# Ledger of designs, part 6: peptides against a protein of PDB entry 5HOI

Target 1, 351 residues: chain A of PDB entry 5HOI
Amino acid sequence: FRYMPFSPAGTPFGFTDRRYLTMNEVGYVSTVKNSEQYSITVSFFDVGRFREYHFEDLFGYDLCFLNEKGTLFGQSKTGQIQYRPHDSIHSNWTKIIPLQAGERITSVAATPVRVIVGTSLGYFRSFNQFGVPFAVEKTSPIVALTAQNYRVFSVHYSQFHGLSYSLSELGTSSKRYYKRECPLPMSLPNINSDMKKDANLDYYNFNPMGIKSLFFSSYGDPCIFGSDNTLLLLSKWRSPEESKWLPILDSNMEIWKMSGGKETTDIHVWPLALAYDTLNCILVKGKHIWPEFPLPLPSEMEIRMPVFVKSKLLEENKAILNKKNEIGADTEAEEGEEDKEIQIPVSMAAE

## One batch from the design tools (peptide; aimed at target 1 S259 M301)

Design b1_p9_4_s3 (made by RFdiffusion4, then SolubleMPNN; from b1_p9_4, 5 letters changed)
Fold by OpenDDE base, seed 5:
Structure b1_p9_4_s3 (fold): chain B 351 residues (1-351), chain A 9 residues (1-9)
Amino acid sequence: as target 1 above (351 residues)
Amino acid sequence: SSELAKRIN
């Protein structure tokens, strides 16, 4: 196993000279290889609120986190981080994170009030938005970070214990844990099934944990979207005994429904954010499970707990078709069986 | 929609 740099919804280069470093509801950060240099562009979905900007990257930033106030960059091997406010009123700052031999920055996160750095050795470093350090804590190895306001959702990996998570609040005086290195019930990429498609090999080499993204919902709940294309939400995290992961969306099931019950292998959900009851995402069409260039417009997908099994929907639709054929037996129209769109029952739209 | 949000919080 190798610790790779993780950024929310980041894409691999593949066979191209360009990739997305990160994307979310605010925008997307791209990097282009220019010989030994990189050109970084920070783009926004709200073009009325924000102005796109670019700069030359001489360091080869492989970590990124975008928020409404600025962009955090990191270089996983050198330990260099840079924060770039979107507003020109605030200065950019750069810092080198001290790394041990073989230690890498694995993830970075930034809010308007905090900067967080996680490493492959489990060093958790916290700063304010100006790069002033608060604390250094030793945890299990960090593989992913996200943050909202003062809250941090961290994902940890151990070869012996698998995935765990922490939920913490970075106050002014102390760090509070709501959850501390609790088991994370997320499926890891299945090398034998997922890597049989050459198109997925590049992605899992880039992101071995298969975490497409992690974010906080608009309500402040930790969310994670894994290789199984299921959106997990941490419910009731304020109550230690009641806290549970909810599978609030099976995106493969939703694509299957949208396709009239046809097996689609060329449509993929790429998660951006959870806003209220909708997953903001990119619908990716093609061989690769990640968005290419240019970036498609974001789409919204309603959250629905996967209460319905595909087999039951197919049985119900067969039963409806059989009933229609029993009632329709008097009209000889042999119109071909192939194009019958699976009608999704209307009762699934109302709750 | 709104009932799911009430069960999550």
Scores: peptide ipSAE 0.007, ipTM 0.481, DockQ to the pose 0.038
OpenDDE base, seeds 1, 2, 3, 4: peptide ipSAE 0.006, 0.006, 0.006, 0.017; ipTM 0.477, 0.481, 0.476, 0.489; seeds 3, 4 fail the geometry check

Design b1_p9_4_s4 (made by RFdiffusion4, then SolubleMPNN; from b1_p9_4, 5 letters changed)
Fold by OpenDDE base, seed 1:
Structure b1_p9_4_s4 (fold): chain B 351 residues (1-351), chain A 9 residues (1-9)
Amino acid sequence: as target 1 above (351 residues)
Amino acid sequence: SKELAEKIL
């Protein structure tokens, strides 16, 4: 295992000179290799509210977090971070995070009020939006971060315990934990099944945990989207005893439904955000599970608990087909290739 | 939709 730099919905270069550093509901940050340097572009979905901007990156930023007020960049190896407000009123600032030998920045997050840096040795560093440090805490190794307002959702990895998560609030005087290094019931990438496609190997080398994204919902609940393409939401996190992860969307099942029950291997959900009861996402078509260039328009996918098992639906549809064939044995009705649209029961659309 | 979100959240 190697700690890799993680950014929410970040994409690998693959065979290209360009990638997305991050994307969410606000916009997308791209980087292009230009000889010994990079050109970074910060783009927005709301072009009426925000203006796209670009700059030359001489440091090779491999970490990014975008919010409504600015963009945080980080370089995993050097420990350099930069915050760039979207407005011209506030100044950019740069800081070097002190790293030990072999330590890497693994994730960064920024809100309008906080900047957070997590490392492969489990150093959790907090700052205000001006880069003034609050605290340094030693945790289990951090693999992913997201933040909303004062709240931080952190994912940790231990070789002994696997994945864990923390949910904390970074007040003015102290850090409060709602959850502290609790088990995260997320499926890790299955190297034996998922690595059969070269495209999945490239993504696994870029993101060994298979975390496509993590974010807070519009209600302020921690969300994570893993390699199994299931959206997990942390419900009731204010009540330690009642808190649970809910699989609120199986995106593979939803793609299968949208395709009329056909097995699709070329359509993928790329998560951006959860707004109310809809997953904002990119529907990716092609060989790679991640969006390429140009970025498709975002799509909305309604959240639905995966109550139905695909195997049962396939068995029920086979049983219906077998009953039709038993009744149809007396009429040489032309076997037109009736496109086997698996009629998804209307009850599955109404629940 | 809203009732499902209120039951899940």
Scores: peptide ipSAE 0.000, ipTM 0.394, DockQ to the pose 0.074
OpenDDE base, seeds 2, 3, 4, 5: peptide ipSAE 0.000, 0.000, 0.000, 0.000; ipTM 0.400, 0.423, 0.362, 0.359; seeds 2, 4 fail the geometry check

Design b1_p9_5 (made by RFdiffusion4; failed a check: a repeat of another design)
Pose (drawn by RFdiffusion4):
Structure b1_p9_5 (pose): chain A 322 residues (1-190, 198-318, 341-351), chain P 9 residues (1-9)
Amino acid sequence: FRYMPFSPAGTPFGFTDRRYLTMNEVGYVSTVKNSEQYSITVSFFDVGRFREYHFEDLFGYDLCFLNEKGTLFGQSKTGQIQYRPHDSIHSNWTKIIPLQAGERITSVAATPVRVIVGTSLGYFRSFNQFGVPFAVEKTSPIVALTAQNYRVFSVHYSQFHGLSYSLSELGTSSKRYYKRECPLPMSLPNDANLDYYNFNPMGIKSLFFSSYGDPCIFGSDNTLLLLSKWRSPEESKWLPILDSNMEIWKMSGGKETTDIHVWPLALAYDTLNCILVKGKHIWPEFPLPLPSEMEIRMPVFVKSKLLEENKEIQIPVSMAAE
Amino acid sequence: SKLHEEINS
């Protein structure tokens, strides 16, 4: 099996010279093939706070993660990473991650206080926001990483357990695991979207902590999974809290559509900030549309019963209250 | 709703 470079909400090149590296509630990072180099553009949705800028990529970064304080870039092959703070007060720094034979950097993540690099051999290299290393750890092969403040949500893969996840906190003292390689019941992919599933074999469209600090993941099944009770290991449950396919179906008046798709950015309490993509492909294009907000709904709505009540989709009060 | 208007725009 070949591990692919993962970034949250990343898009493939397809038949174009540009794609999105990473995408969330802060903004979007795109890259354009420029003859032999690349042109990286860092954009923001709150235009008032940060200034959109661009720079020339002489290395071919294919890994990226965005937070409110800076942008982290990475190269899956050479192992070079660069952290660019949004403010000009703080300097950019660059490090090169040691990579063994065939070892690839599969995912990177950054917070205002931590920088995380994961490799295909299971190396977990962590730094502060300035590049000072804390510890090098060996874990299962990492396929996806996201972090919030001091906590890290990592998704692992092997030929035995399949997909597993670890939830840990990088404290000032030492590293503490909340959950260590527990089952991750995300649906795996089972065509016009072939380009995407070669770029992202797991179908992990994005993963992120919620605004209130709960781990979330958005697989190819277009269902938002939230980790509940992760503080108590014996009570951990993955809860499906939004069937985005059902919501588009309800808002479209019960019509099956093959051109409307959801691209996850982040979860804010009960609202999924996303990009509504119209077209044959399931990933967003250029220019990037304005973010949409989709309220989470428990998957308790049956299509057949909703069609009877309507004879937008009106929902029976008895069912809506449930 | 606002989402409905966005989808059907």

Design b1_p9_5_s1 (made by RFdiffusion4, then SolubleMPNN; from b1_p9_5, 3 letters changed)
Fold by OpenDDE base, seed 1:
Parts: structure tokens; C-alpha cells; sequence
Structure b1_p9_5_s1 (fold): chain B 351 residues (1-351), chain A 9 residues (1-9)
């Protein structure tokens, strides 16, 4: 196992000279390798509100977090971080995070009011938006971070306990925990199923945890999207005893439904954000489970609890077909079995 | 849905 730098919805280089450092509902950050340097572009979906900008990266930033006010960059090995406001009113700032031998920055997050740095040794460092430090805390090893306003959702990994999560609020005077290193019921990538496809090996080498993204919903609920393509939402997190993870969307099931019940292996959901009852995502067509260049336009997928089982739908459709064949034995309609669109019940069909 | 149309196009 190796701790790798994680950014929300970040993509590997693969066989290319370019990748996405991060993407969300605000936009996408790309980097292009130019010999020994990188060129970074910060692009936005709302081109009326924001202007795309670029800069030369001499440090090789491998961590990124984008918000509505700025972009945080980090270099996992050197400990360098840079915050770049999108406006020219506020100055860019750079800081070096002190790292121990073998320590890596594993994730960074930024809000308009906080900057957070997490490391492979479990150092949790908090700053204001100007890079003034608040605190350093020692936690279990951090593998992913996201933040909204003053709230931080952190994912931790232990060789003994697997994945855990914390939910905290970084006030002005103190850190409050709503959840502290609680078990995260997310499946890790299965080497035998997920890595049999060569196209997935590159991704899991880039992201061993299989966390495609994590974010806060528009309602401020922690969300995580793993290698199983299930969107998990942390419900009732204000009530420690009532808090639970809800599988609010099986994106593989939704793709299967949208494909008329055909097994598709070339369509993938890449998560951006959860806005109300819709997953904002990129629909990726092709061999790679991650978006390539140019980035497709975002799509909206309605959240739906995975109540239905594919096998049961297939059995019900077979039973309907068999009943039709018993009634209609005399018509030689050799309509090949492969092209029969599975009638998905209207309650399950995407409107 | 607009999503289904994008998958099938």
C-alpha cells in the first residue's frame, strides 16, 4: 500500500501529458507536462461569472482544491502549497508545510475561510484563507479531505481498521467534532474484479482507495463516491447516535436502466457535486473510467435509492417474454434475443 | 430524461 496524493475527481495522466488535478461544480483544473515544468489552467463552468486563467508550475503540483473564491495547490513530496484567489484583489500566497522523512501531503482542501492540509502520517493542519495557521492535530493517516465553509470531511486509513471518517467544524476558537474517526462503510477496490481491466490499473495506481470524489451536498451533508460507483450521503450527522450513511445513488444501476437494461462497459459516471436531489457528473464514454480531454459538459443524474435488483428485473422480463411466447407460438418473429429492450417499470425509468 | 438522450446519442 502507498499513500498517494488525492484531489476530488482528479484524473491520472495515463498515457498522456495532461490530466485534471481536480474538478467539481465550480470548474476544473488541468495540468499539462512541458518537459520539466507544468502549465496549469483553471477553467470554470460559469464562464459569465469567472475567467479562465493559467500559470506556469515549476513545482509540479499534484494536489488541488477548487472553490468559488480560489484554488489551492499542493506538492505532496515537498510540502509546498499555494493559494490563488480567482480575483486579482487578493494576493497569491505560498507556504511550505514541514514534512517528516517519508511523510506526504495526501490531500488539501480550501474554502473561502479555511485551508486544510492532511498528511500520510495523520497531521491535520488548518489555516485561514491568508495562510495563517490555527492548529496542528495528529490523527490517523489522512487519505482524502473536503471542506465547505467551516466544516471539514476527512477520510482516514489504517492498516488495522481500514477506512474511517471524521466530520469537524473549524471555528475561530476551537475545532468541534461531529464525528471522529468513525468507520466508513465504503468498499475498497477489489484487485480481482476492478484491476482485471488494464484501463483500471492506471487509475488504482493513481488512487488506491478508489475514492473518485468527496464533497458536501448543497444541504451541507458529507458525500463520498467510491470505486463501486455508489454515492453515499451521511445523514443526520448532527445527531451522533442517529447518523448513518445512505446509498442514495447506484450510478451503475442508473446507467444500466438508461441503456435499456443492456450491460454497458464503456459508460462511466464521474462525480462532481450533489445539488439538491441531482448528482452533477461527467458522463465518460470510452475505455477509461475518468474523463479525458476535452472535458464533456456536466450532466445531472437524479438520486434514487437502489431498491431494485437487476436479477429480479431480468427474471420478471423473462417471465413476461415466456408468457408472450406461450400465447404467440405461431408467429416466426426471429427478433434476436439480444435487442429486446428491458421494460424498466416507469417508477424506475429515468423521467 | 435529458441524461438518457445523452447516453444514447
Amino acid sequence: as target 1 above (351 residues)
Amino acid sequence: SALSERINS
Scores: peptide ipSAE 0.012, ipTM 0.519, DockQ to the pose 0.763
OpenDDE base, seeds 2, 3, 4, 5: peptide ipSAE 0.010, 0.011, 0.010, 0.012; ipTM 0.523, 0.509, 0.517, 0.523; seeds 2, 3, 4, 5 fail the geometry check

Design b1_p9_5_s2 (made by RFdiffusion4, then SolubleMPNN; from b1_p9_5 with H4S E6L)
Fold by OpenDDE base, seed 2:
Structure b1_p9_5_s2 (fold): chain B 351 residues (1-351), chain A 9 residues (1-9)
Amino acid sequence: as target 1 above (351 residues)
Amino acid sequence: SKLSELINS
């Protein structure tokens, strides 16, 4: 196993010279290889609120986190981080994170008030928005980070214990844990089943945990979107005994419903954020499960608990068709059995 | 929906 640099909704280069370093509800950060250099562009969905900017990257930043105030960059091997405010009023700052031999920065996160660096050895480093250090904590190896305000959602990986998560609040003087290295019930990518497609192998090599993204919802609940395309939300995290992961959206099921029950293999959900009851996402058409260039406009997908079974919906539709045939409604007889669009109940149809 | 448009395109 190799710890890879993780950024929320980051894409691999694949066979191209360009990729998304990160994307979320605020925007998307792209990087383009130019010989030994990289050109980074920070783009925004709200073009009225933010101005796109670019810069030359001599370091080869492979970690990124975008927020409403700035972009944090990191280089996983060198330990260099850079924070770039979106405004021209605040100065950019750089810092080198001390790394041990073989240690990598695996994830970075930034809020308007905190910068967090996680490493493959489980060093959790916290800073203010100006890069002033608060603390260094030793945890299990960190594979992913996200943050909102003072809260940090961290994902940890051990070869012996699998995936765990922590939820913490980084006050001015102390770190509070709401959850500390608790089991994370997320499925890892299945190398044997999924790797039959070259596109899946490229993605697995880029992101071996299969975490497409993690974020806080608009309500401040930790969310994670894995390789199974299920959105998990951590409910009731303030109450340790009541806290549970909720599978609030099976995006494969939603695509299947929207296709009239046809199996689609070329449409993929790429998660950005959860706003209220709606997953903000990129709908990707093609062989790759990640968005290419140009980036499609974001789409909204209503969250729904996966209560329905495809087989039952097929049986119910067959039973409806049989009843129509018994009532002498001759008109539906000509559509071949294979192409019959499943009547998805209106309450199940995504708008 | 954008998804329906994408499926039918």
Scores: peptide ipSAE 0.024, ipTM 0.733, DockQ to the pose 0.610
OpenDDE base, seeds 1, 3, 4, 5: peptide ipSAE 0.024, 0.021, 0.023, 0.024; ipTM 0.732, 0.720, 0.730, 0.732; seeds 3, 4 fail the geometry check

Design b1_p9_5_s3 (made by RFdiffusion4, then SolubleMPNN; from b1_p9_5 with H4A E6L)
Fold by OpenDDE base, seed 2:
Structure b1_p9_5_s3 (fold): chain B 351 residues (1-351), chain A 9 residues (1-9)
Amino acid sequence: as target 1 above (351 residues)
Amino acid sequence: SKLAELINS
């Protein structure tokens, strides 16, 4: 296993010279290879609130985190990090994170008040927004980070214990744990089933954990979107005994429903954020499960617990069709059996 | 919906 640099909703280069370093509800950060250099562009969805900017990257930043106040960049091998405020009033700052032999920065996160660096050896480093260090903690190996305000959601990986997560609050004087290295019930990519498509192999090599993104919801709940395309939300995390992961959206099921029950293999959900009851996402059409260039406009997908089974919906629709035929309604059964749009019951469309 | 447009395109 190799620890790879993770950024929320980051995309691989694939066969191209460009990729998204990260994207979320605020915007998207792209990088383009220019020989030995990179050109980074920080773009925003709210073009009235933010101005797009670009810069030359001589370091080859492979880690990124975008927030409403700035962008954090990191280089996984060298340990260099850079914070770039979106506003020109605040200065950029650069820092080198000390790395041991073979250690990599695996993830970075930034809020308006905190910068967090996680490593393949499980070093958790916290800073303020100006790069002043608070603490260094040794945890299990970190594979992903996200943060909102003072809260950090960290994903850890051990070859022996699999995936775990922590939820912590980084106060001024102390770190509080709400959850500390608890089991994370996320499915890992299935190498044997999914690797039949070269595009899936490229993505797996880029992101072996299959974590497409992780974020905090608008309500401040940790969310994770894995390779199974299920959005998990950590509910009741303030109550240790009541805390549970909720599968609040099966995006494959939602695509299937919205297609009228047609199996679509070329439409993919790329998660950005959870705002209230809607997943902000990019709908990707094509062979790659990730967005290419240009970036499509974000879409909203309503969250819904995956209560329904495709087979049951098919049986219910067959039963409705058979009942219509028995009632002697001279609706000529147009013989197009295969293309019959599954009427999703209105109750399933309204809950 | 944007998804319906993508499915029908």
Scores: peptide ipSAE 0.030, ipTM 0.766, DockQ to the pose 0.590
OpenDDE base, seeds 1, 3, 4, 5: peptide ipSAE 0.028, 0.025, 0.028, 0.028; ipTM 0.764, 0.752, 0.764, 0.760; seeds 1, 4 fail the geometry check

Design b1_p9_5_s4 (made by RFdiffusion4, then SolubleMPNN; from b1_p9_5, 3 letters changed)
Fold by OpenDDE base, seed 2:
Structure b1_p9_5_s4 (fold): chain B 351 residues (1-351), chain A 9 residues (1-9)
Amino acid sequence: as target 1 above (351 residues)
Amino acid sequence: SKLSELLNS
């Protein structure tokens, strides 16, 4: 196993010279290889609120986190981080994170008030928005980070214990844990089944945990979107005994419903954020499960608990068709059995 | 929906 640099909704280069370093509801950060250099562009969905900017990257930043105030960059091997405010009023700052031999920065996160660096050795480093350090804590190896305001959602990995998560609040003087290295019930990528497609192997090599993204919802609930394309939300995290992961969306099931029950293999959900009851995402058409260039406009997908089974919906539709045939409604007989669009109940149809 | 556009394209 190798710890890879993780950024929320980051894409691999694949066979291209360009990739997305990160994307979320605010925008998307792209990098293009230019010989030994990189050109980074920070783009925004709200072009009225933000101005796109670019810069030359001499360090090869492979970590990124975008928020409403700035972009944090990191280089996983060198330990260099850079924060770039979106405005020209605040100065950019750089810092070198001290790394041990073989240690890598695995994830970075930034809010308007905090910068967080996680490493492959489980060093959790916290800073203010100006790069002033608060603390260094030793945890289990960190594989992913996200943050909102003062809260941090961290994912940890151990070869012996699998995936765990922490939820913490970084006050001015102290760190509070709501959850500390609790088991994370997320499925890891299945190397044997999924790796038959070259595109899946490329993605696995880029992101061996299969975490497409993690974020806080608009309500401040930790969310994670894994390789199974299920959105998990941590419910009731303020109450330790009541806290649970909810599978609030099976995106494969939603695509299947929206296709009229047709199996689609070329449509993929790429998660950006959860706003209220709606997953903001990129709908990707093609062989790659990640968005290419140009980036499609975001789409909205209503969250729904996966209550329905495809087989039952097929049986119910067959039973409806058989009843129509018994009532002498001759008109539906000509559509061949294979192409019959499944009547998805209106309550299940996404608009 | 945007998905319907993608499915029909």
Scores: peptide ipSAE 0.026, ipTM 0.725, DockQ to the pose 0.547
OpenDDE base, seeds 1, 3, 4, 5: peptide ipSAE 0.025, 0.023, 0.026, 0.025; ipTM 0.720, 0.711, 0.723, 0.720; seed 4 fails the geometry check

Design b1_p9_6 (made by RFdiffusion4)
Pose (drawn by RFdiffusion4):
Structure b1_p9_6 (pose): chain A 322 residues (1-190, 198-318, 341-351), chain P 9 residues (1-9)
Amino acid sequence: FRYMPFSPAGTPFGFTDRRYLTMNEVGYVSTVKNSEQYSITVSFFDVGRFREYHFEDLFGYDLCFLNEKGTLFGQSKTGQIQYRPHDSIHSNWTKIIPLQAGERITSVAATPVRVIVGTSLGYFRSFNQFGVPFAVEKTSPIVALTAQNYRVFSVHYSQFHGLSYSLSELGTSSKRYYKRECPLPMSLPNDANLDYYNFNPMGIKSLFFSSYGDPCIFGSDNTLLLLSKWRSPEESKWLPILDSNMEIWKMSGGKETTDIHVWPLALAYDTLNCILVKGKHIWPEFPLPLPSEMEIRMPVFVKSKLLEENKEIQIPVSMAAE
Amino acid sequence: SKLFEEINS
């Protein structure tokens, strides 16, 4: 099996010279093939706070993670990473991650206080926001990483357990695991979208902590999974809280559509900030549309029953209250 | 709803 470079809400090149590196509630990072180099553009949705800028990529970064304080870049092959703070007060710094034979950097993540690099051999290298290393750890092969403040949500893969996840906190003292390689019941992919599933074999469209600090993941099944009771290991449950396919179906008047797709950015309490993509492909294009907001709904709605009540999709009060 | 208008725009 070949591990692929993962970034949250990243898009493939397809038949173009540009794609999105990473995408969330803060903004979007795109890269354009420029003869022999690349042109990276860092954009923001709150235009008033941060200024959109661009720079020339002489390395070919294919890994990226965005937070409110800075942008982290990474190269899956050479192992070079660069953290660019949004404000000009703080300097950029660059490090090169040691990589063994065939070892690839599979995912990177950054917070205002932590920088995380994961490799295909299971190396977990953590730094502060300035590049000072804390500890190098060996874990299962990492395929996806996201972090919030001091906490890290990592997705692992092997040939035995399949997909597993770890939830840990990088405290000032030492590293503490909340959950260590527990089952991750995300649906795996089972065509026009072939380009995407070569770029992202797991179908993990994005993963992120919620606005209130709960781990979330959005697989190829277009269902938002939230980790409940992660503080008590014996009570941990993955809860499906939004069937985005059902919502597009309900808003479209019960019509099956093959051109409307959801691209996850982040979860804010009960609202999924996303990009509504219209077209044959399931990933967003250029220019990037304005973000949309999709309220979460428990998957308790049956299509056949909703069709009877309407004879937008009107929902029976008895069912809506449930 | 606002989402309905966005989807059907």

Design b1_p9_6_s1 (made by RFdiffusion4, then SolubleMPNN; from b1_p9_6, 4 letters changed)
Fold by OpenDDE base, seed 4:
Parts: structure tokens; sequence; C-alpha cells
Structure b1_p9_6_s1 (fold): chain B 351 residues (1-351), chain A 9 residues (1-9)
């Protein structure tokens, strides 16, 4: 197993010279290989609020986190981090994170008030937005981070215990845990089934945990989107006894419903954010499960608990078809295998 | 939907 640098909704290079370092509801950060250097572009969805900017990256930043105030970059091997405010009034700052032999920065997160660095040895480093350190904590190995305001959602991995998560608040004086290294009920990528396609192997080598993204919802609930394409939301996290992961969207089920019950193998959901009751995402058509260039426009997908069983919907539609054929049996209408769309209840059809 | 356009494209 190898700890890889993780950024929310980051994409691999694949066979290209370019990738997305990260993307979310604010925008997308791309990097292009230019010989021995990289060109980084920070792009925004709200072009009226933000101005796109670019810079030459001589360090090969492989970690990124975008927020409304700036972009945090990191180099997993060297330990270099850079924060770049979007506003030119605020100065960029660079810092080297001390790494032990073989240690890697595995994830970085930034809010307008905090910078967080997680490592493959489980060093959790916190800073203010100016790069002033608060604390260093030793945790289980960190594989992913996201943050909103003062809150941090961290995903940990142990070869012995699998995936765990923490939810913490980084106050001025101390870190508070709401959840500390609790089991994360997310499925890991199935190497035997999913790796049959070279494209999936490339993605697995880039992101062995299959965490496509993690974010906080607009309500401040931790969300994670795994390789199973299920959006999990941590509900009631303020009450330790009541806290639970809710599968609020099976995106494969929603794609299947919207296709009229056809199996589609070339349409993929790439998660950006959860705003209220809608998953902001990129709909990807193609061989790769990740968006390529140019980036498609974001789409909204309504969240729905996966209550429907495909087999039952298929049986019900087959029964309706058989009843129609029994009533229509007096007309010799040719048995064209009409690809009869599965009638999904309108209340459950996504627009 | 955006998805219906993507399926039919």
Amino acid sequence: as target 1 above (351 residues)
Amino acid sequence: SALSKLINS
C-alpha cells in the first residue's frame, strides 16, 4: 500500500500532460506539465466574483485545496506548502513542513481562518490563514482532509483497522473532537472487479482509497463520496450517540433511473459540493470516471435516499408490459424489442 | 435534464 496525495475531486494525468489538482463549488485548479515545470491555473465558476489566475510551479504541487479566499498548494514529498489568496492585496506565503524519512503530506485543507496539513504518518498540523502554527497532533495516518471555517473532517487509514474519520473544531486555544477516529462505513475500491479496465487502474493508482471527494454541506455536515458513487452524509454529529452516516444519494441509481432503466457504463458523477438538497457535480461521459478537458458545466442532482430496488422496478414494469400485451393481444403489432423505458414514478424521476 | 442531454448525445 502507498499513501498518495489526495485533493478533493482531483483527477489523474492519465495519458495527458494536464490534470485537475482539485475542484469544488468555488472552482477548479488545473496543472499542465511544461517540460520540467508546471503551469497552474486557478479558475472559478463565478467569473463575476473571481478572476482566473495562473502561475508557474517549479515545485510540482500535487496537493491543492480551493476556498473562497485562496488556494492552498502542497508538495507531498518535499513538504512545501504555499497559500495564495485570490485577492492580490493579501500576500502569498510559503512554508516547508518538516517530514520524516518516507513521510508524505497526504492531504491539505484551507479555510479563510485555518490551514491544515495531514501526513502519511498521521501528523496533523494546524495553522492560521497566515501560516502561523497552532499545534501538531499525532493521529492515525491521514489520507484525506476537508475543512469549513474552524471544522475539519479527516479520513484516516490503517492497514489493520481500515478507514476511520474524525470531526474536529480548531478553536483558538484547543482542538475539540466531535468524532475521533470512528469507523468510516465507506467501501474501498474492489481491485478485482474495478481494475479490469486500464482507466480504473490509473485512477486506483492515483487514489487507492477511491475517495472522489469529501466536503462539508451547506449546513456544515461532513460528506464523502467514494468509489461506489454513494454520497454519505454524517448526520447528527453534535450528538455522539445519535450520529450516523446516511447514504443520501446513490448516483449510479440516479443515472440508471434517468436513463429509463438502461445500464449506462459511460456516464459518471464527479462530486463537487452539497448545497442544501442538491449535489453539485460534473456529469462525465466517456471511458474515464473523472472529468477531462475542457471541464463540463456543473450539474445539480437532487439528493434521494436509495430506497428503490432495481429488480423490483424491473419486475413491476415487466408486469405492466405483460398486462398491456394481454389487453393488446388482438392486434398483431410486431414484437419489436422496443427499448421500453422503465416507468419510474414521477416523484422519483429526477428532472 | 442535463443527464438526459448527456445520455442522448
Scores: peptide ipSAE 0.040, ipTM 0.808, DockQ to the pose 0.603
OpenDDE base, seeds 1, 2, 3, 5: peptide ipSAE 0.040, 0.040, 0.040, 0.039; ipTM 0.808, 0.808, 0.808, 0.806

Design b1_p9_6_s2 (made by RFdiffusion4, then SolubleMPNN; from b1_p9_6 with F4S E6L; failed a check: a repeat of another design)
Amino acid sequence: SKLSELINS

Design b1_p9_6_s3 (made by RFdiffusion4, then SolubleMPNN; from b1_p9_6 with F4A E6L; failed a check: a repeat of another design)
Amino acid sequence: SKLAELINS

Design b1_p9_6_s4 (made by RFdiffusion4, then SolubleMPNN; from b1_p9_6, 4 letters changed)
Fold by OpenDDE base, seed 1:
Structure b1_p9_6_s4 (fold): chain B 351 residues (1-351), chain A 9 residues (1-9)
Amino acid sequence: as target 1 above (351 residues)
Amino acid sequence: SSLSKLINS
């Protein structure tokens, strides 16, 4: 296992000179490799509210976090971070995070009020929006971060314990934990099943945890979207004993339903955000599970608990077809092998 | 849906 720099919904270069550093509901950050330099563009979905901007990156930023007020950049190896407000009224600032030998920044997050840096040795560093440090805490190795306002969702990895998560609030005087290094019931990428396609190997080398994104919902609940394409939401996190992960969307099941029960292997959901009861996402068509250039427009997918078993629906439809064939055996109508769409019950069909 | 259009395209 190798700790890799993680950013929410970040994409690999693949065979190209360009990738997305991060994307969410606010916009997308792209980088293009130009010899030894990089060209970074910060783009927005709401073009009326925000102006796209560009700058030359001499450091090779491989970490990014976008919010409504600015963009945080980080370089995983050097420990350099830069915060760029979208508004020109506020100054950019740069800081070097001290790293030990072999330590990497693994994730960064920024809100309008906090900057967070997590490392492969489990250093959790907090700052205000001006880069003034609050604290340094030693945790289990951090693999992913997201933040909303004062609240931080962190994912940790141990070779002995697997994935864990923390949920904390970074007040003015102290850090409060709602959850501290609790088990995270997310499936890791299965090398033997998922890596049979070369396209998945490149993604796994970029993101060994298979975490496509993590964010807070519009209600302030931690969400994570893994390699299994299931959206998990942390429910009741204010009550430590009642807190549970809910699989609120199986995106593979929703794609399968929308395809009339056809096995589609070329359509992929790329998560951006959860707004109320809809997953904001990019629908990707192609060999790669991640969006290429240009970025497609965001789509909305209604959240639905995966109550139905694909195998049972296939068996029920086969049983219906067999009964129709037994009744129709006396009429030589060569009704061709019409690819009979699996009748998905109306309650399961996306309207 | 947008997905139905993408699947049928």
Scores: peptide ipSAE 0.016, ipTM 0.718, DockQ to the pose 0.617
OpenDDE base, seeds 2, 3, 4, 5: peptide ipSAE 0.015, 0.014, 0.015, 0.014; ipTM 0.715, 0.709, 0.715, 0.707; seed 4 fails the geometry check

